# Peptides against a protein of PDB entry 4QMF, part 128

Target 1, 175 residues: chain A of PDB entry 4QMF
Amino acid sequence: ESSFMTLFPKYRESYLKTIWNDVTRALDKHNIACVLDLVEGSMTVKTTRKTYDPAIILKARDLIKLLARSVPFPQAVKILQDDMACDVIKIGNFVTNKERFVKRRQRLVGPNGNTLKALELLTKCYILVQGNTVSAMGPFKGLKEVRRVVEDCMKNIHPIYHIKELMIKRELAKR

## One batch from the design tools (peptide; made by RFdiffusion4, then SolubleMPNN)

Design b2_p25_1_s1 (from b2_p25_1, 10 letters changed)
Fold by OpenDDE base, seed 4:
Structure b2_p25_1_s1 (fold): chain B 175 residues (1-175), chain A 25 residues (1-25)
Amino acid sequence: as target 1 above (175 residues)
Amino acid sequence: SDEELLKKAIEELEKELEEEEKEKK
């Protein structure tokens, strides 16, 4: 039997408590057991004797990982779909200067969220910038593009350059 | 449309980038 555990920050506790019954119900459909430990601040998913698809436990692992990083349940639960993948990109270690970190992270969102919206549309991904991570959900191709843009942004390459490139590629693909 | 939204977003981002470049000079 396989088991995966993830820790979540304290500020996420209240939300996780409110949606945990929904998490349980979603995972029960796949015969995956789950536990919310409020003392430790952890979520655990486990296979059971009735788990028929061994691969679903990896998706369950990803589900709790996404939930821990502030992805809302209605979006996070989509990870259980076969065609949906995810990535949690750690961005907190690219720069040591806090002010520089905040500035570069803000560039991912952009004015009025336009940078993020454009990136989501072009990659067909859901993207959430929160704390020291960027969570993304979507097709594998799109996720690779998101990771490139996010990491390059933390390396001081403005997302606009990648967005322009992706737009050109999109236009070429329509021909 | 999504295409119109993208074009508008890029236009706004280009304007912001231009302003940032002017501040760097």
Scores: peptide ipSAE 0.218, ipTM 0.790, DockQ to the pose 0.706; fails the geometry check
Fold by OpenDDE base, seed 5:
Structure b2_p25_1_s1 (fold): chain B 175 residues (1-175), chain A 25 residues (1-25)
Amino acid sequence: as target 1 above (175 residues)
Amino acid sequence: SDEELLKKAIEELEKELEEEEKEKK
C-alpha cells in the first residue's frame, strides 16, 4: 500500500474538521483511506486492497496538499478528476526583505483582485495566493504559464507584461 | 464578456504600474 502525509497549519484545523467527512466520502469512491490527525496537525491518504486505480493515490496526495494550503474543498476536490492538474509554487524564498516580498506578492493579486482574475481567465486556472505559496489548478499548459508569471513577479517583473502577452496570444488563437 | 473584463483589468493594471513608477522615483 502507498501512503502520503501532509502537515497543515493550525489556522486550518477548524475548517478541515468541518469538511473532513466530505473528503472521506470523495476518497471512498476510489477506495482511498484518509486520516485527519488533529494532534500532529496532519492529513494522510492511503491506498487499500480495494483501490483499483493506482494513480488516484497521487491525486489524493495532491488533494491534501491543496487543502493544507488553504484551497477550499469544493475546488480542491476537483483534483481527483483525470484532466485536472495542480501546482504549489513556493514564493517565500525569492526575496529576503519582508516588505519587498509583501509588495510583490500583492502585485499577483492586484487592485480588486484584477490581476489574479485576469491570470485565471487567461490560463484557465484556479489560483490562490496564500502565505508563502501560490496554489494553482487547471490544465498543464495553463499551470506552466501561471508558474512563469508568479516567479517572474517575485523577481520584480510586473504581471501586467505577462497578462498583455497572454491576451495577445489568446486573441491570435481565436483566429 | 471575459474579453471586456480583461481589457478593463489591463487598463487598471497599467494605471497601477504608472503610479508605482512615479512613487519609485
Scores: peptide ipSAE 0.210, ipTM 0.791, DockQ to the pose 0.785
Fold by OpenDDE base, seed 1:
Structure b2_p25_1_s1 (fold): chain B 175 residues (1-175), chain A 25 residues (1-25)
Amino acid sequence: as target 1 above (175 residues)
Amino acid sequence: SDEELLKKAIEELEKELEEEEKEKK
């Protein structure tokens, strides 16, 4: 039997309580057990004797990881699909200056969220910028691109350069 | 179209970049 646990911040508790029955139902379809521990502030997923697909536990692990990082359940639950992967990119350690961190993180979102929307379209990923992490869901190729853009942004390379590059690649792929 | 949206987004981003460069000077 395999088990995975993730901690979640206190501010997520209310939401997680609200959706936990849905989490349970989604995982029950795969014979994965789950536990929400409000005292510890943790979520746990584990295989059961009825779990037939050993790989699904890894997706369940990813599910609770995404939920802990503020991804809403209707989006996070898509991780259980075979064609869906995810990445949680830690961005808080690239710069020590708080103001610089905030500025660079804001560049990922851009005015009216247009940078993020453009990146989502070009990579075919869902992307959520929250706190010290960026959560992404989508195809592996797209996720790799997202991570590159996100990390480079935190290294003071403006996302626009990558967006332009991705657009050029997209145009070339249409030929 | 998505292409049009992307082009508009780039235009806005370019504007933002220019503004940031001005602030840096």
Scores: peptide ipSAE 0.214, ipTM 0.794, DockQ to the pose 0.803
Fold by OpenDDE base, seed 2:
Structure b2_p25_1_s1 (fold): chain B 175 residues (1-175), chain A 25 residues (1-25)
Amino acid sequence: as target 1 above (175 residues)
Amino acid sequence: SDEELLKKAIEELEKELEEEEKEKK
């Protein structure tokens, strides 16, 4: 049997408690067992003897990883679908200055969240900017684009340049 | 439409970028 564990921050505890039954039900469909440890602050997923698809444990791993990074359950659970991939992009180590970090992170969201929305539309991904990570879900191609834009943003390359590029590519693809 | 939304978003971003560049000046 295979097992994976992820830690979650304390501020996620209340939410995780409320949705854990739903997590359990979703994973039960695949005969994956799960445990929420409130003392340690961890989530664990593991295969059972009844697990039919051995690869599903990796998706279960990704599920708890996403949940730990504040992705809401209705979105995170989509990772169990075969056509859905995810990426958790660490952004906290690009800039040492906190104010600079916050500023660059905010650029990813933009005014009224329009930057983020544009990026989501162009990459066909779900994107959540939270704390020191950006969580993304979608096709591999889109995820690669998201990571590029996110990391470049943290390197002080404004997202607008990539968004314009993606817009051009989108227009060309419609032909 | 999504296209119109994207165009508006880009316009807003361009304005934001211009403002940031002016602040650096």
Scores: peptide ipSAE 0.217, ipTM 0.792, DockQ to the pose 0.823

Design b2_p25_1_s2 (from b2_p25_1, 7 letters changed)
Fold by OpenDDE base, seed 1:
Structure b2_p25_1_s2 (fold): chain B 175 residues (1-175), chain A 25 residues (1-25)
Amino acid sequence: as target 1 above (175 residues)
Amino acid sequence: SDEELLEKALEELEKELEEEKKEEE
């Protein structure tokens, strides 16, 4: 039997409590058990004797990880699909200066969220910038691109350069 | 179209980048 646990911040408790029945239902289809511990502030997923696909537990692990990082359930649950992968990119350790951190993180979003939308479109990923992490869901190739852009942004390489590159690549692929 | 959206986004980003450069000067 395999088990995975993730902690979640207190501010997510109310939301997680609200959607937990939906989480349970989604995981029950795969014979994965789950537990929400409000005292500890944790989510746990476990294989059962009826779990037929051993790989699904890893997807369940990813599900609770995404939920802990503020990804909404309707999006996070898509991780259970075979063609969907995810990445949680820690961005809080690239810079020590808080103002610089906030500025660089804001560049990922851009004016009116246009940078983020462009990245999502170009990489075919869902991207959520929240706190000290960026959560992404999509194809592996797209996720790799997202991680590169995000990390480079935190290293003071503006996302626009990557967006331009991705746009050029997209145009070349249409030819 | 997606292409039009991307082009508009790029234009806005270029503008933002220029503004940031001006603030650093």
Scores: peptide ipSAE 0.347, ipTM 0.858, DockQ to the pose 0.791
Fold by OpenDDE base, seed 5:
Structure b2_p25_1_s2 (fold): chain B 175 residues (1-175), chain A 25 residues (1-25)
Amino acid sequence: as target 1 above (175 residues)
Amino acid sequence: SDEELLEKALEELEKELEEEKKEEE
């Protein structure tokens, strides 16, 4: 039997309590057990004797990882689908200066969220910028593109340059 | 359309980039 545990920050506790029955129900369909530990501040997923698909436990691991990083349940639960992948990109250690960090992180979102929306559309991914991480869900190819843009942004390469490139590629692909 | 939205977004981002450059100078 396999088991995975993820810690979550205190500010997520209330939300996780609210949706945990839904998490349980979703995982029960795959005979995956789950536990929310409010004392430790952790989520655990485990295979059972009735678990049929051995790969589903890894998706369950990803589910709780996404939930811990503020991805809402209706989106996070999509990770259980066979064609859905995810990535959690750590952005907090690229720069030591807090002001610089905040500025570069904000560039990922852009005015009115337009940068983020453009990236989501171009990569066919869901993207959430939260704290020291960027969570993304979608096709593997799109996720690779998201990671490149995010990391380059934290290295002071403005996302607009990647967006332009992706737009050109999109146009070429339609032909 | 998605294409129109992307074009509009690009225009806004270009504007933002130019503004940031001016602020850094």
Scores: peptide ipSAE 0.337, ipTM 0.852, DockQ to the pose 0.766
Fold by OpenDDE base, seed 2:
Structure b2_p25_1_s2 (fold): chain B 175 residues (1-175), chain A 25 residues (1-25)
Amino acid sequence: as target 1 above (175 residues)
Amino acid sequence: SDEELLEKALEELEKELEEEKKEEE
């Protein structure tokens, strides 16, 4: 039997409490047990003797990881689908200066969220920029692209350059 | 269309980038 645990920040507690029954129900379909520990501030998932697919525990691990990083449940639960992958990109360590960090992180979102929307469309991923992480869900190819854009952005390469490149690639693929 | 949305977004991003460059001067 396998078990995974993730910690979540205090500000997520109220939300996690409200959706935990839904989490439990979703995981029950796969005979995965889960525990929300409000004292420790942790979520745990574990296989049971009735777990049929041993690999589903890894997806359950990813589910709680995404939830801990502020991904809403209706989106995060999609990770349980076979065709869905995710990535949690740590962005907090690229820049030591807080103001510079905030500026570069904001570039990922852009005016009116247009940068983020464009990136989501081009990569076919869901992307959430929150705190010191960027959470992404989608196909592996798209996730690789997202990670590249995100990390480069934190390295002071503006996302527009990658967006232009992706747009060109998209047009070429339509031919 | 998605393409039209992307083009509009790109135009806005280009403007933003130019503005940022001016601020750094």
Scores: peptide ipSAE 0.340, ipTM 0.855, DockQ to the pose 0.784
Fold by OpenDDE base, seed 4:
Structure b2_p25_1_s2 (fold): chain B 175 residues (1-175), chain A 25 residues (1-25)
Amino acid sequence: as target 1 above (175 residues)
Amino acid sequence: SDEELLEKALEELEKELEEEKKEEE
């Protein structure tokens, strides 16, 4: 039997408590057991004797990982779909200067969220910038593009350059 | 349309980038 555990920050506890019954119900459909430990601040998913698809436990692992990083349940639960993948990109270690970090992270969102919206449209991904991580959900190709843009942004390459490139590629694909 | 939204977003981002460049000079 396989088991995966993830820790979550304290500020996420109240939300996780409110949606945990929904998490349980979603995982029960796949015969995956789950536990919310409020003392430790952890979520655990486990296979059971009735788990028929061994690969679903990896998706369950990803589900709790996404939930720990502030992805809302209605979006995070989509990870259980076969065609959906995810990535959690750590961005907190690219720069040591706090002000520079905040500035570069803000560039991922952009004015009125326009940068983020453009990236989501172009990559066909859901993207959430929160704290020291960027969570993304979507097709593998799109996720690779998101990771490139996010990491380059933390390396001081403005996302607009990638957006322009992706827009050109999109136009070419329509021909 | 998505294309119109993207073009509008790009225009706004280009304007912001230009402003940032001016501040760095």
Scores: peptide ipSAE 0.342, ipTM 0.854, DockQ to the pose 0.709

Design b2_p25_1_s3 (from b2_p25_1, 10 letters changed)
Fold by OpenDDE base, seed 5:
Structure b2_p25_1_s3 (fold): chain B 175 residues (1-175), chain A 25 residues (1-25)
Amino acid sequence: as target 1 above (175 residues)
Amino acid sequence: MDEELLKKAIEELEKELKEEEEEKK
């Protein structure tokens, strides 16, 4: 049997407690067992003898990973769908200066979240910027684009340039 | 609808980028 565990920060504890029954129910449909350990601050998913699809455990792993990174359950649970992929992009190590890091991270969101919304629309992804990570969910092609924009942003390439490029590509693809 | 919103968002972002660049000079 396969198992995966992820740690979550303390500030997620209350939320995870409130949705854990829903997590359990969603995973039970696939005969995946799950455990929330509030002492350790961890989530665990496990295959059982009744698990039919062995690949679903990897999606369950991704589910708890996304939940640990502040993705809401109604969005995170979509990872269990066959056509849904995800990526957790670590952004905390691109810049050592905290102020510079915060500034570049804020550029990903933009005023009123417009930059992020534009990127979501263009890539057909869900994107959440939280702490030292960016979580994304969507088609594989879109996820690749998101990662490029996010990493380049942390390397001081403003997202607007990529957004313009993606818009042009989108218009060309409609022809 | 999404395209119109996207265009408006880009225009706003371009404006903000220009303002940030001018402030840095």
Scores: peptide ipSAE 0.101, ipTM 0.705, DockQ to the pose 0.691; fails the geometry check
Fold by OpenDDE base, seed 1:
Structure b2_p25_1_s3 (fold): chain B 175 residues (1-175), chain A 25 residues (1-25)
Amino acid sequence: as target 1 above (175 residues)
Amino acid sequence: MDEELLKKAIEELEKELKEEEEEKK
């Protein structure tokens, strides 16, 4: 029997309450049990005697991790699919200056979200920038690229340079 | 987002980057 627990911030409580029945239903299909603790502010997933695939608990762990980081349920639940992976990139510790942090984080999104949309297209990933983390979902190759761009952005390398590089690589791959 | 939209987005980002670099000088 395996179990995993993830804490979530208070501002996420209301949303998690509203979707928890859907979480339960999705995990029940795999015979994974789950618990929402509003007092502690935690989500728990655990295997049961009826769990067929023991490895699914790791995906359930990732599900609650994504939900805790503000990924909406309809997107987060896709992590239960075999070909989907995720990454939660901590960005809050790259810069000590708050203003500089906010500026660099905003560069990941860009005007009208164009930077983020470009990254999502080129990496075939879903990407959410929220608080001190960037959550990404997609193929492993794409996730590695996302992490590189995100971390470099926090190190003051503008995402546009990586986007241009990825675009060139994509064009070359089509030929 | 298609390739045309991507190109337009990149062009806009390049303009903004240039403006930011000029403001820093």
Scores: peptide ipSAE 0.101, ipTM 0.710, DockQ to the pose 0.664; fails the geometry check
Fold by OpenDDE base, seed 4:
Formats: structure tokens, C-alpha cells, sequence
Structure b2_p25_1_s3 (fold): chain B 175 residues (1-175), chain A 25 residues (1-25)
């Protein structure tokens, strides 16, 4: 039997409590057991004797990872679909200066969230910028592009340059 | 590129992307 555990921050506890029955129901369909430990501040997923697909435990692992990083349940649960992948990009250690970190993180979002929206549209991904991580869900190719843009942004390459590049690639793909 | 110019550029991009998606229908 396989198991995975993920810690979650205290501010996420209230939300996780409210949706945990839905998490349990979603995982029960795949015969994956789950536990919410409010004392430790952890989520655990486990295979059972009834688990048919051994690969589903990895998706369950990803589900709790996404939930821990503030992805809402209706979006996070889509990770259980065969065609859906995810990535959690750690951005907190690229820059030591807090002000510079905040500024670069804000560039990912942009005015009124438009930069993020454009990136989501171009990559066909869901993207959530929260704290020291960026969570993304979508096709593998799109996720690769998101990671590149996010990491480069933290390295002081403005997302607009990648957006322009993705626009050009999209136009070329129409031909 | 200042923030306002960037905003306008992104808004135009979003418009173009929306139009392209509608044309594919």
C-alpha cells in the first residue's frame, strides 16, 4: 500500500474542513482513503485493498498538494482526470529581497490580473499565484510553458516577452 | 513598457484571443 502526506498552512484549515467531505467522496470513487489531521496540519491519501489503478494514488497526492496551496476544490479535483496534469512552482527562493520578490510576483498577475489571464489563455492552463508558490493545472506542454514564464519572471524577465512569443507561436500554428 | 501600456496590450491580446476562439466555432 502507498501513502502520501502534505502539510498545509494554518490559514487553509477552515476551508479544508468545509470541503473535506467532498474530497473524501471524490477519492472514494477510486477507492483511495484520505485523512485530514487538524492537529498536525496535514492531509494524507492512501491506497486500499480495493484500489484498482495504482497510478491514481499519484493523482490523489497531487490533489492534496494543490489544496494545500490554496487551489479551490472544484478546480483541484480536476487533477483526477486522466488528461489533467499539474505543477507547483516554488518561487520564494529566487530573490532574497522581499520587496523585489513581491514586485516580481505581482508582474505575474499584472494589472487587474490581465497578465495572468493572458498566460492562462495562451497555455490553456489554470494558474494560481499564492504566497511562495504558483500552482498550475493543464496539459503537459502548457505546464512547461507556464514554468518557464514563472521562473523567468522571478529572474527579472517580464512575462510580456513570453506572452508575445506565445502569440507568435499560436499564429504560426494556424498555418 | 509602463503598467498602463502593458494593461492595454494585454486587453487587446485578450480580445484577439476571444475572437479567434469564436471563429473556430
Amino acid sequence: as target 1 above (175 residues)
Amino acid sequence: MDEELLKKAIEELEKELKEEEEEKK
Scores: peptide ipSAE 0.057, ipTM 0.611, DockQ to the pose 0.038
Fold by OpenDDE base, seed 2:
Structure b2_p25_1_s3 (fold): chain B 175 residues (1-175), chain A 25 residues (1-25)
Amino acid sequence: as target 1 above (175 residues)
Amino acid sequence: MDEELLKKAIEELEKELKEEEEEKK
């Protein structure tokens, strides 16, 4: 009865083909049907008559959304867990200049990925920076923090300032 | 993820921040 569809870029097609059986199997456990349309370049998830949990379709929606944004299946499939949330943050519209965009996006990653790793640790999130989006998975509180840092970074606020703030907050909470 | 490695990475970032702040004075 309920269905959701997500388009995916062409470069993702080969990978999605390779993991689609795994996607199907994961969703079958919840009696969610799925379809990979290579012609349209889309993924679809649907409830069935056997779907017990009506909320799982929303998680299935999120799954295909994450997969479309280059999140690996072993990570993306965790979205089906009750305690896991996700966010796909669009970053492509903050800066018109390509070089400036790339520079600011790179700041999210940082040298050797240290900035990103620090942010992941502090927010307890998985974070993937890819193309014009940042995909994050984790607790809602952490996701909110990730979005703030990511958007502010694209607005020319260096992530390091937020990381420092998060560190201070973490230290205070231990106390 | 190695928490110790991440802690070190954070410390490095803090150092970088301090250096940037000092350069701006």
Scores: peptide ipSAE 0.103, ipTM 0.704, DockQ to the pose 0.355

Design b2_p25_1_s4 (from b2_p25_1, 9 letters changed)
Fold by OpenDDE base, seed 4:
Structure b2_p25_1_s4 (fold): chain B 175 residues (1-175), chain A 25 residues (1-25)
Amino acid sequence: as target 1 above (175 residues)
Amino acid sequence: SDEELLEKAIKELEKELEEEKKEEE
């Protein structure tokens, strides 16, 4: 039997408590057991004797990982779909200067969220910038593009350059 | 349309980028 555990920050506790019954119900459909430990601040998913698809436990692992990083349940639960993948990109270690970190992280969102919206449209991904991580959900190709843009942004390459490149590629693909 | 939204977003981002460059000079 396989088991995966993830820790979540304290500020996420209240939300996780409110949606945990929904998490349980979603995982029960796949015969995956789950536990919310409020003392430790952890979520655990486990295979059971009735788990028929061994690969679903990896998706369950990803589900709790996404939930821990503030992805809302209605979006996070889509990870259980076969065609959906995810990535949690750590961005907190690219720069040591706090002000520089905040500035570069803000560039991922952009004015009125326009940068983020453009990236989501072009990559066909859901993207959430929160704290020291960027969570993304979507097709593998799109996720690779998101990771490149996010990491380059933290390395002081403005996302607009990648957005322009992706737009050109999109136009070429329509021909 | 998505294309119109993207074009509008890029235009706004280009303006912001230009402003940032001016501040860095």
Scores: peptide ipSAE 0.239, ipTM 0.803, DockQ to the pose 0.715; fails the geometry check
Fold by OpenDDE base, seed 1:
Structure b2_p25_1_s4 (fold): chain B 175 residues (1-175), chain A 25 residues (1-25)
Amino acid sequence: as target 1 above (175 residues)
Amino acid sequence: SDEELLEKAIKELEKELEEEKKEEE
């Protein structure tokens, strides 16, 4: 039997409590057990004797990881699909200066969220910038691109350079 | 189209980048 646990911040408690029945239902289809511990502030997923696919537990692990990082359930639950992968990119350690951190993080979003939308379109990923992490869901190739852009942004390489590069690549692929 | 949206986004980002450069000077 395999088990994975993730902690979640207190501010997510109310939301997680609200959607937990939906989480349970989604995981029950795969014979994965789950537990929400409000005292500890944790989510746990476990294989059962009826779990036939051992790989699904890893997806369940990813599900609770995404939920802990503020990804909404309707999006996070898509991780259970075979063609969906995810990445949680820690961005809080690249810059020590708080103001610089906030500025660089804001560049990932851009004015009116246009930078983020452009990245999502070009990489075919869902991207959520929240706190000290960026959560992404999509194809593996797209996720690699997202991680590169995000990390480079935190290293003071503006996302626009990557967006332009991705657009050129997209145009070349259409030829 | 997605292409048009991307082009608009790039233009806005270029403008933002230019503004940031001016603030650093």
Scores: peptide ipSAE 0.238, ipTM 0.805, DockQ to the pose 0.796
Fold by OpenDDE base, seed 3:
Structure b2_p25_1_s4 (fold): chain B 175 residues (1-175), chain A 25 residues (1-25)
Amino acid sequence: as target 1 above (175 residues)
Amino acid sequence: SDEELLEKAIKELEKELEEEKKEEE
């Protein structure tokens, strides 16, 4: 038997309560049990005797991890698909100065979210910037690119340089 | 198209980047 638990911040409680029946239903299809503990502020997933796919519990773990990091359920639940991978990139430790951190994090989003949208299109990933993490979902190759851009951004390399590079690569691939 | 959207986004980002550089100097 395998079990995984993830803590979630208080501000996610109301939302998680709202969608938990949907989480339960999605996991029931795979015979994975789940528990929302509002006192502890945790989500738990566990295998049952009827769980036949040993890998699905790892995807369930990823699901609750994504939900804890503010990924909405309709997007997060896609992690249960075989061809979908995810990454949660911790960005909070790259910069000690709070103002600098906020500034660099904002660069990932850009004006009107245009930077983020561009990255999503170019990497074929879903990307969410929230708090001290960036959550991404998509193909493995795209996720690697996202991580590079995100980490470099926190190291004071503006995302625009990577975006331009990715656009050039895309154009070359069309030829 | 996605390409047109990307091109517009880049132009806006370039402008923002230039403004940020001026503010930091």
Scores: peptide ipSAE 0.242, ipTM 0.808, DockQ to the pose 0.785
Fold by OpenDDE base, seed 5:
Structure b2_p25_1_s4 (fold): chain B 175 residues (1-175), chain A 25 residues (1-25)
Amino acid sequence: as target 1 above (175 residues)
Amino acid sequence: SDEELLEKAIKELEKELEEEKKEEE
């Protein structure tokens, strides 16, 4: 039997409580057990004797990881689909200066969220910028592109340059 | 369309980039 646990920040507690029945229902379809521990502030997923697909536990692990990083349940639960992958990109350690960090992180979102929206469209990913992480869900190829853009942004390469490049590539692929 | 949205977004981002450069100088 396999088990995975993820800690979540206190500010997520209320939300997680409200959706936990839905989490349980989604995982029950795969005979994966789950536990929300409000004292410890953790989520746990476990295989059972009835678990048929051994790989689903890894997706369940990813589900609770995404939920811990503020991804809403209707989006996070899509990770249980076979064709869906995810990535949690740590961005908090690229720069030591807080102001610089905030500025570069904001560039990922852009004015009116346009940068983020453009990246999502071009990579066919869902992207959430939250705290010290960027969570992404989508095809593997798209996730690689997202990670590159995110990390380069934190290294002071403005996302616009990557967006232009991705747009050109998209146009070429349509031919 | 997505294409039109992307083009609009790029123009806005280019403007933002130029503004940031001016602020940093």
Scores: peptide ipSAE 0.231, ipTM 0.802, DockQ to the pose 0.773

